# Peptides against a protein of PDB entry 5HDT: the designs that were tried, part 119

Target 1, 163 residues: chain A of PDB entry 5HDT
Amino acid sequence: MVVKTFMDMDQDSEEEKELYLNLALHLASDFFLKHPDKDVRLLVACCLADIFRIYAPEAPYTSPDKLKDIFMFITRQLKGLEDTKSPQFNRYFYLLENIAWVKSYNICFELEDSNEIFTQLYRTLFSVINNGHNQKVHMHMVDLMSSIICEGDTVSQELLDTV
Target 2, 163 residues: chain A of PDB entry 5HDT as posed
Amino acid sequence: MVVKTFMDMDQDSEEEKELYLNLALHLASDFFLKHPDKDVRLLVACCLADIFRIYAPEAPHTSPDKLKDIFMFITRQLKGLEDTKSPQFNRYFYLLENIAWVKSYNICFELEDSNEIFTQLYRTLFSVINNGHNQKVHMHMVDLMSSIICEGDTVSQELLDTV

## One batch from the design tools (peptide; made by RFdiffusion4, then SolubleMPNN)

Design b2_p24_2_s1 (from b2_p24_2, 15 letters changed)
Fold by OpenDDE base, seed 2:
Structure b2_p24_2_s1 (fold): chain B 163 residues (1-163), chain A 24 residues (1-24)
Amino acid sequence: as target 1 above (163 residues)
Amino acid sequence: SELEEEIKKLLSSRSKNSRLVVKK
């Protein structure tokens, strides 16, 4: 499956285009990634996921370090999937569904620390998956992990040990 | 809040300027 994004930005003013890019960059700032409020961080993660969806298969972030920070951040938010009764669970579900469908983590293959990112992702998913999750949640988790395995050129031993 | 405004902007941009196409 290949996800392509078609953007009709010809209708946009240069100012609007700049705002869109600036918004994407701003949401990835330390202010948001390190925000003390858990609910805020979840919202930020969802927004970042949406940004990746919009820019797929590329991303507006040019810094490998920033990309790593973002995906490590998103991975940390996925811990919230554990509590299926949380009032925020649906938002966690959205995050999972989005990143699984878009295959957002696939951009990490270009990063030097890709295997670290994937390992943390797998560990996180395995730590939160439980019998309380419905089939859709399980499906997205499996899809997310399987996509990385199937499309990755190499997988570290650490990742293999995690799986 | 600042975050809410940014979310709204993001959603607006998404609806106006982008479309996802999935190919298999």
Scores: peptide ipSAE 0.030, ipTM 0.609, DockQ to the pose 0.020
Fold by OpenDDE base, seed 3:
Structure b2_p24_2_s1 (fold): chain B 163 residues (1-163), chain A 24 residues (1-24)
Amino acid sequence: as target 1 above (163 residues)
Amino acid sequence: SELEEEIKKLLSSRSKNSRLVVKK
């Protein structure tokens, strides 16, 4: 199996990536991923999503375990999409829109536990989808899920059962 | 806060796109 990545010609400078490197590493620390404040965790998730957006198609995290922790963390934050009347809903929307457009989760294909990550993502999304969501929210959710299926070589039976 | 300022910096950065293709 060979993985080919196609990069956009319009890339950020190496200096810009270096500027955000320390922040990226700090935001992935247990201090932030396990922060007791729910609003802080949401902000951290949005910031991590922006980090993936900036570094796409790569990531500043070299540890597969750290990447898994981050995406499991982001997945947990997506539960906040359930309440469309929440004052923080706009930030949850931003998180969803960002990761869907960037296809941030696609980096997880390089991880041994990719199926676990994708399964948790799908379960979370289907658990929060409701009739209060507008068409844009639904579109981003579908885009996020379908992109993973379309780009994936093989999908576990558990994931298929979730879809 | 400091975190908010950093987020603003990140938000001002341009978005990037990528494509992953898997072949056997």
Scores: peptide ipSAE 0.032, ipTM 0.604, DockQ to the pose 0.021
Fold by OpenDDE base, seed 4:
Structure b2_p24_2_s1 (fold): chain B 163 residues (1-163), chain A 24 residues (1-24)
Amino acid sequence: as target 1 above (163 residues)
Amino acid sequence: SELEEEIKKLLSSRSKNSRLVVKK
């Protein structure tokens, strides 16, 4: 095992961060976000969730429009949670668990269209929740929604109507 | 998929157990 100095560790960390940045930018491209295969889109969403986990509490994206696109994209993928018998359900579960635990959507508070993003998220979650989901799924959904409500300074009327 | 395997390997090298905090 190679013993690394403090300087070497910092260098490795920066290199890894740069690597993840390139990956993040690539995965957030229209090629992936608008990919015609739903299984590919799900995989992309999971990878994006992992990117947010790694960069927490910040995001590697600087464009507000890009961030909005990403979270609207992730929200659309969460529709797949409805069918608990799907062969891809475990991956949908991973997506939900990750974004709930990391509180990934909370970065959206810095966006002008945050209320739109949160509204779509809530509508999606309420549309897919059913008795086939186990307690863990329910807990993650509640945690995700509760965190946003508790940390938000203002909530639009549209969001209130959704809840 | 090939892409999945590559990405998993990259992301497994670093994992942060931090939650996002809203900046005010």
Scores: peptide ipSAE 0.070, ipTM 0.661, DockQ to the pose 0.077
Fold by OpenDDE base, seed 1:
Structure b2_p24_2_s1 (fold): chain B 163 residues (1-163), chain A 24 residues (1-24)
Amino acid sequence: as target 1 above (163 residues)
Amino acid sequence: SELEEEIKKLLSSRSKNSRLVVKK
């Protein structure tokens, strides 16, 4: 399954693409991924999700290690879905909705440590999922997990044990 | 802040995104 994004003419310019590329690289730096402010990290995660959406089905990152770091980072932010009463819940919802719809994690299939990434994702989702979440949240969580299972050729035994 | 400026740029792109198409 391939995701295509359509932007207006202004955003299709080479100048805009270059700008977004620079932004993508900047946001993936340790400065932001390890930022001490929790809210900043959430915003960074949402931005990274948007970057993956814009560049789908490709990613502007060339380093497998960097991609791994990014998705491990995004996975950690999803822990915030647990508190549905949080003022930041809507942003966590946005993050979930985006990555589920875009199938952003599917980029990880080409990574050597894909099973580690997926395992951590599943552990995180199962740790936060509860009956207090509405149907949309559940739907996105199911879509996210199902896409990985259905589109992956094989999964590690560890991942199977968590499912 | 620098982050806010970058976020605004990205949000602008998001708002102008016309469509997302998923194909198998």
Scores: peptide ipSAE 0.027, ipTM 0.604, DockQ to the pose 0.020

Design b2_p24_2_s2 (from b2_p24_2, 13 letters changed)
Fold by OpenDDE base, seed 2:
Structure b2_p24_2_s2 (fold): chain B 163 residues (1-163), chain A 24 residues (1-24)
Amino acid sequence: as target 1 above (163 residues)
Amino acid sequence: SELEKKIKELLKKTSKNSKLVVEE
């Protein structure tokens, strides 16, 4: 599959949203979130990011616990951004670009553990950012973090300490 | 759609995957 940047794609129609509902639920299952194959997990993360894009600003997931699991899962996948020479880097880039543009993590503001999710996100981003990343990667990382700070009503001290 | 392409790839990958690689 050719990696296409998210910015070059259009949002899907309402008919497609209905079609993907069951699929969205299956993608969030333990089978996928805990799949032993790293490449599978990355692909799942990208699919989930697409789902959030399609359903934005809402999500097809009604369980707060499930949403937390999903975003913690996505956050873990972002660790793959560290290796800029990886064959899968472009897909990691897609994931970053998507979630940054869509502001997918903003859904987490409604979650009780939002600050935990954001903290883990920031820690992950800071852990993987390096001089090998081009300006676009840096921009998306900054945009992602800044959006959360600007749109959040409150930020935990732990999150502030991370930044 | 791009999502459908990813799903197809995902299905293909999961059906053929036999090696366990756990690195998180």
Scores: peptide ipSAE 0.290, ipTM 0.717, DockQ to the pose 0.015
Fold by OpenDDE base, seed 4:
Structure b2_p24_2_s2 (fold): chain B 163 residues (1-163), chain A 24 residues (1-24)
Amino acid sequence: as target 1 above (163 residues)
Amino acid sequence: SELEKKIKELLKKTSKNSKLVVEE
């Protein structure tokens, strides 16, 4: 049994980093993060996930507040994983798969409010996980959470209570 | 919406198809 995963994808070039820089900054604007259309917000989240993949292990965003907003935003979108019958489920799956493999949230360790971000992530994931999810979804959720736990130096009591 | 279309185009440029499969 061999598992081919997202990690088998080709790496992005430096040219792509330069190409998408302005677009990356624009996607992080309140216009997109607070867009009233939930489908648009999902697509924005997917785009942001791709941006983090392209720029990994760094990010084009320099503002800690902006980074926090982005990851809190992405976390909110992950709530859509709950309904496996949704026509948008495949996009939610892509979002999860991407951020899990890239370990996108790990950049949050540099933020003062990292524990808040991680706590909200865990609460969200635990709230949406259900028997309708296949093993792949479960695997990505576990990978995402495990990576954060293993690489974190400190964990708040609130986060511990969530787990 | 027009905005959604633009975002989809962006995804085509930045995203790659998932290769997550289980082969036995």
Scores: peptide ipSAE 0.172, ipTM 0.656, DockQ to the pose 0.018
Fold by OpenDDE base, seed 3:
Structure b2_p24_2_s2 (fold): chain B 163 residues (1-163), chain A 24 residues (1-24)
Amino acid sequence: as target 1 above (163 residues)
Amino acid sequence: SELEKKIKELLKKTSKNSKLVVEE
């Protein structure tokens, strides 16, 4: 699959939203979120990121618990950014670029456990940031984190300590 | 769409993996 920058992608139609609704729900199932194959999980994360892009600023997931599971899942996949030489790095980059541009995590502000999600995200990003990353990767990471800080009305002390 | 391509890839990958699991 060709990895294209999110910013160059066309806006999705309303018809596509309806078409992918059932699939979106299936992608959030334990079968995919807990799939044993790391490459599958990464691909699932990218699909989920696309779903959030398509449905932005809303999401097809109504369950707060499900949303939490999804974002915790996506956060775990971001660990793959640590290896810039991985054959899958471009897909990890796509994931990062997408969620950063869309500000996908901002939907988590509606969740009771938003601080937990954001804290895990920040910890993960700081754990994978390294000198091998180019400026674009760093920029997306910073954009992702700063957007959450700027749009959040309250930030936990734990999150502040992580930043 | 790119999402469609990604989904197709996902389904193909999971299908292959499922076969591997069965073979084990």
Scores: peptide ipSAE 0.313, ipTM 0.723, DockQ to the pose 0.014
Fold by OpenDDE base, seed 5:
Structure b2_p24_2_s2 (fold): chain B 163 residues (1-163), chain A 24 residues (1-24)
Amino acid sequence: as target 1 above (163 residues)
Amino acid sequence: SELEKKIKELLKKTSKNSKLVVEE
């Protein structure tokens, strides 16, 4: 499976935002976030990443708890980056590229549990990063982590210990 | 759009799955 890279995509219109609103809300439901099929969860994560891109710098999700659930969910999906030979790797790459370029996790600074989210993200990335990854993967991982460090006013000691 | 394509794929995939479980 080959997935088109995010950087080659055009910006979405305001009309599309309105059209996708109901779908965006449904994609964040427990039915999808807790779906038993691994491939479904990956696809859901990619859709959510697209939603954050479309609605940036804001999100259609207003509940802090829901936003936390979504980013914890996306973080769990990033574990799939470990196997570079997986048929689904290109979709995992798309997920990483999108959230790194859009800086999707920056919205988490508004959440009370931001440090927990960032800590889990860093732990996940360090657990899957390996020499088998190409330069682009490494670049996106570094961009994702460094952006959070540079744009955050304060970070917990626990987060600093993971860096 | 690319999002629409993913949504369509998602709908096809989920048509075979209706059970809800707790995600690990």
Scores: peptide ipSAE 0.300, ipTM 0.725, DockQ to the pose 0.015

Design b2_p24_2_s3 (from b2_p24_2, 12 letters changed)
Fold by OpenDDE base, seed 2:
Structure b2_p24_2_s3 (fold): chain B 163 residues (1-163), chain A 24 residues (1-24)
Amino acid sequence: as target 1 above (163 residues)
Amino acid sequence: SELEEAIKELLKNTSKNSKLVVEK
């Protein structure tokens, strides 16, 4: 799990955290998670990643089902990393860099469906990795996956087969 | 929508304040 001391220097003030709380809750609604606009979904994902960064090691979401939905949503957005020439690639990079550095997915270990989430994450990452990605992108992907494996008490066979 | 604008604002502010840098 991510420790608070690791993220202390990048966390916003308590006042800002309170301000973002309502927005964080709204971002988790089906309206945004299922928004028809791809660019909007990417922005939502980046904001959700920032929320996890700000609130690390905690999260403002109390429902396990909602947390699952959020991380499955973020995982789906990572598919956009496949096109390095996209005008939105920088935002996809930001998303990847953020969740890798923060170790955002590690909160999923508290969820019953953690293995499902991690499996989808790994499959997504491996599906988008290509030679067009620079070393930094590769490093972030490796860091993200390695951290989850190292922190996990149990890893499903399905996840192992994905890796 | 109003909420979409709020999202954009949040992204702008949080990204700016983060030590993370966007690279291509």
Scores: peptide ipSAE 0.028, ipTM 0.565, DockQ to the pose 0.018
Fold by OpenDDE base, seed 1:
Structure b2_p24_2_s3 (fold): chain B 163 residues (1-163), chain A 24 residues (1-24)
Amino acid sequence: as target 1 above (163 residues)
Amino acid sequence: SELEEAIKELLKNTSKNSKLVVEK
């Protein structure tokens, strides 16, 4: 779990957090998560990642189902890491870097479907990782996956099969 | 679009103090 103090310098003030609350909730709506524009979905994912960063160690989303939807959504966006020459690659990198550093997915341990979420994450990362990625990308991917494995007391067989 | 503009604005505000670095 990420300690709030560790991230204080990268977080907005409490006043700003409250200001963005409504927008944060709105960004998690089906309208945004299922937006037909791929670039919009990427931007939404980055915003959601920033929201998790700012609100860490908590999140403004109280619904377990909504949290699951969000992380499944973010996971789907990570597929964009496969094309390092894409004009949007830097934003995909940002997404990866953010969620890895913040350990955003660790909040999923509180969800009943955590193993499903982690399994999909691992499958996605392994599907896009390649030798064309630089050391930083590899580092973030490893950090993200390792953090989940280390923090989890038990890992499902399905997840083990994925790794 | 207006939607993208709003999202970009949010990104700017939420990341203004971030130490995260996007690679070129």
Scores: peptide ipSAE 0.029, ipTM 0.576, DockQ to the pose 0.018
Fold by OpenDDE base, seed 4:
Structure b2_p24_2_s3 (fold): chain B 163 residues (1-163), chain A 24 residues (1-24)
Amino acid sequence: as target 1 above (163 residues)
Amino acid sequence: SELEEAIKELLKNTSKNSKLVVEK
């Protein structure tokens, strides 16, 4: 699968960022975001996370609607963290670790619907977190949620009710 | 779970102690 190219890219490579811009844009198309195979969607989410890592602190996507779709998509994939015995759990862990370390969701502060995105993220994380997860999973979840709260200027009542 | 509740309380306290503005 062509999307695996992003996993090997370096965050400091400006040449690669320019070269694979079109691929990054294509990866965010409805074809991939609405793919019928669950494993393909997980792989797409990991690649999108890598794209945000590489292009940080910015993103190659200029459409606010597209950015919203991407983060809502990634949020839906995080539901897979619920089953620690799944053969794909390590990839779900990679997704969580990446977005937590990079602080990828912080790009959403520039979006009008940021509170909706953060609310769905928190609800998803709280729905899957359990005592069966190891310390690293717990740490990444806490880091992700804490970073958003600490760096945000405003929060909606709905978000506060979710916490 | 107990851990979930502890995290919720921590986040609520952090939000209350921050300078965030609540939007209605």
Scores: peptide ipSAE 0.019, ipTM 0.455, DockQ to the pose 0.059
Fold by OpenDDE base, seed 3:
Structure b2_p24_2_s3 (fold): chain B 163 residues (1-163), chain A 24 residues (1-24)
Amino acid sequence: as target 1 above (163 residues)
Amino acid sequence: SELEEAIKELLKNTSKNSKLVVEK
C-alpha cells in the first residue's frame, strides 16, 4: 500500500496509538465481529477503520487470518449503505469515506486470499449502489474500487467479471 | 467530526476498561 507522507503528519500521538493498539486487539475478537447488535457492529467497523487510518500504512494485526476476518467483516457492514434513509446512514457514509480515503483494503494485497476479499467488496458495493446515493457516495465507491485495481499487478478473472 | 470524537472517547474507554461502550 502506498500512503502519502503528508498523511503521517495527521496521525494521532504515540500515547493514543498505544491505547488504540490494545483496543485493536479487542475489537478484532469474535465477540465484537460477531456481535448480535447491528449498530454495535457498525460502530466496531468504524473504530477498526480509524485504527487502520492511524496505523497506515501498517496494521497492528500480525495474523493474516485475523486481517481477512476484519476486512470481510467491514465488507459486510458496507451493505448498510443500501438504505440512504436509515438513521445510521451517516455512520455508513463515514465508514465508506474513511476506507476509501485511507485505501485501507490495499493492505489485503499481502494476504493469500486477497482476491476473495476484493471480489466480495466489489460485489457488495455494486449490490448497494443506487440512485439515492449522492455524487460523493458514488465518488468514494469508485475511488475505493479504482485504487485496488490500480495497485494490483494482476486482477483475477473473477474480479474482472464482478466489475 | 462529531463521530470521530465519539470514536476517540470510545477507544480510550475500551482500552482502559476492555469494554466497548456503545454510543448511538
Scores: peptide ipSAE 0.029, ipTM 0.562, DockQ to the pose 0.017

Design b2_p24_2_s4 (from b2_p24_2, 14 letters changed)
Fold by OpenDDE base, seed 1:
Structure b2_p24_2_s4 (fold): chain B 163 residues (1-163), chain A 24 residues (1-24)
Amino acid sequence: as target 1 above (163 residues)
Amino acid sequence: SELEEEIKKLLSTRSKNSRLVVEE
């Protein structure tokens, strides 16, 4: 995995990172990941993306199972990119741009079920990609997918078939 | 909930300072 350092990623200081640790853990709870309100789930996803941005290249989550749950959750939220006229589209765009820029999914390479996560991500993205999306949206989607392909040494045949 | 308010507060702060601007 290529670790990129960005000077203008708007990351918090080390002191602030500690302050957000408890919040980060709460965000990953079933209470939020399975929240019945889709708008709340979107906000949670955006916040999780910010957490990954702030803590990059590390994550405050130590459980591989929890990390898997988080990224599967984020992947499900990306379906909201399909409706460009939604009042929440700006937040979906924020989510996409953030995770693409930070390369948040690259943390998943160390997970045993990484190929499952990437497969679901690709399926989701391809399901929402359309010609109505502007160039920036397409760029972020391509960046997100290409980074995983280029940086992953082992990609399952299932994932290759999805691409 | 109180925690939801904290999430919104955090997101609001980041959005204001973020370079991530949606352009159509």
Scores: peptide ipSAE 0.029, ipTM 0.618, DockQ to the pose 0.018; fails the geometry check
Fold by OpenDDE base, seed 3:
Structure b2_p24_2_s4 (fold): chain B 163 residues (1-163), chain A 24 residues (1-24)
Amino acid sequence: as target 1 above (163 residues)
Amino acid sequence: SELEEEIKKLLSTRSKNSRLVVEE
């Protein structure tokens, strides 16, 4: 993953980085990833996105399995983008904006199951995209998917068929 | 939980400060 130089200008302070480090392990626990409250799961996803933003281009998680679980979790939350009239839509937008801008999913290229993660992401995005979304939402969705295609050395046929 | 409330507070502030948030 190559992070553009201008991205460094938008990084949080070391104090805030330390704050999110304290939360990082807790947010990746089953307690939060499998929380019964849908709104809590959304907030967890946004916070995880912030963690990835702060630590980009790296992540504070060393376990490939944990990283996979996190990104599969975030992908599931993106389903909430389907309802543009939801009172939580702005938070779903924040999630999308963040992960698209940071290119958070590009960390997954180091994972053995990257194709599975990307395929599920694309399927999810195409399932929720609709005419109710404005140009900004569409732009972020396209940016997110395009970045993965452009960064990857190889793309599975299944992923290509999804695009 | 206390942790959940802290997360809510932080995320609320960040969402409000987003430059790209869609108009309601």
Scores: peptide ipSAE 0.038, ipTM 0.635, DockQ to the pose 0.017; fails the geometry check
Fold by OpenDDE base, seed 4:
Structure b2_p24_2_s4 (fold): chain B 163 residues (1-163), chain A 24 residues (1-24)
Amino acid sequence: as target 1 above (163 residues)
Amino acid sequence: SELEEEIKKLLSTRSKNSRLVVEE
């Protein structure tokens, strides 16, 4: 399954498109990815997820290293799903829902270190999943993981051992 | 924080200006 996202071109100007690109680059900077506030990092992750949604199936980032950093960053944020009673849980849910629906991680198949990224994702998801999560959370987690398995041509032994 | 509010605004804007199409 391939997911494509289109901007509302009836409302978007060329200036807005340029703005989106600039914002995308700024959000991927170390300033945001390494921000000391965990709540800010969560919001950054959500914004990055929206960027991937808008530009799907492509990404505005040209650097493989930067893409890796971004997805490793997003993966780290997903750890917050473990506490369903957290006041930020709804934002973590938002993050999960979007990346699962858009299949954002599928962009990583173009990266040399895709297996590393996927392995960390799976380990993270399995570490946080619990019976306190509702059905929708479980479904999104399964959808996210299954999409990668189904669309990937190769899976590392490490990833297989994780599953 | 101010930064948080800016990010929230950005998120809201992006959500409004996009649509998702699933192709199988």
Scores: peptide ipSAE 0.029, ipTM 0.593, DockQ to the pose 0.020; fails the geometry check
Fold by OpenDDE base, seed 2:
Structure b2_p24_2_s4 (fold): chain B 163 residues (1-163), chain A 24 residues (1-24)
Amino acid sequence: as target 1 above (163 residues)
Amino acid sequence: SELEEEIKKLLSTRSKNSRLVVEE
């Protein structure tokens, strides 16, 4: 598994990692993952993405089920990329940029339900991608999907069917 | 909650400082 970590070394201190540990645990709680406010959920997703960036290639979450929940949650937020005119689009873009650059989803290869996660990701991306997106958005989407394909030893038929 | 507001503040700052600019 290859994850972008060099930028993290330059950007984040050990003190920050320690500080974010408690925050990371709180953010992964049902309170935030199931928060009724859509904007809050988006911010939570961005924060989770940052957490994965900071802790890459590892994660502060030890539960495979929790990791699955998180990535399924992030995937759901990516649906917001559909509306390019939304005032929150820049945050959705940030989310996409982060997870694509860090290759955050690659941690999911260690999960039993990785194919489910990737399938949902691909379905979501293909559902929102359109000609209205600029080249950068397209690039990040392609990078995100390509990284998973290249890193994975095998790809399920279900995943292939979504492509 | 206070925690929620703190998270919003932190994330808002990070998002605003993103190196990528959305061009529409």
Scores: peptide ipSAE 0.032, ipTM 0.617, DockQ to the pose 0.017; fails the geometry check

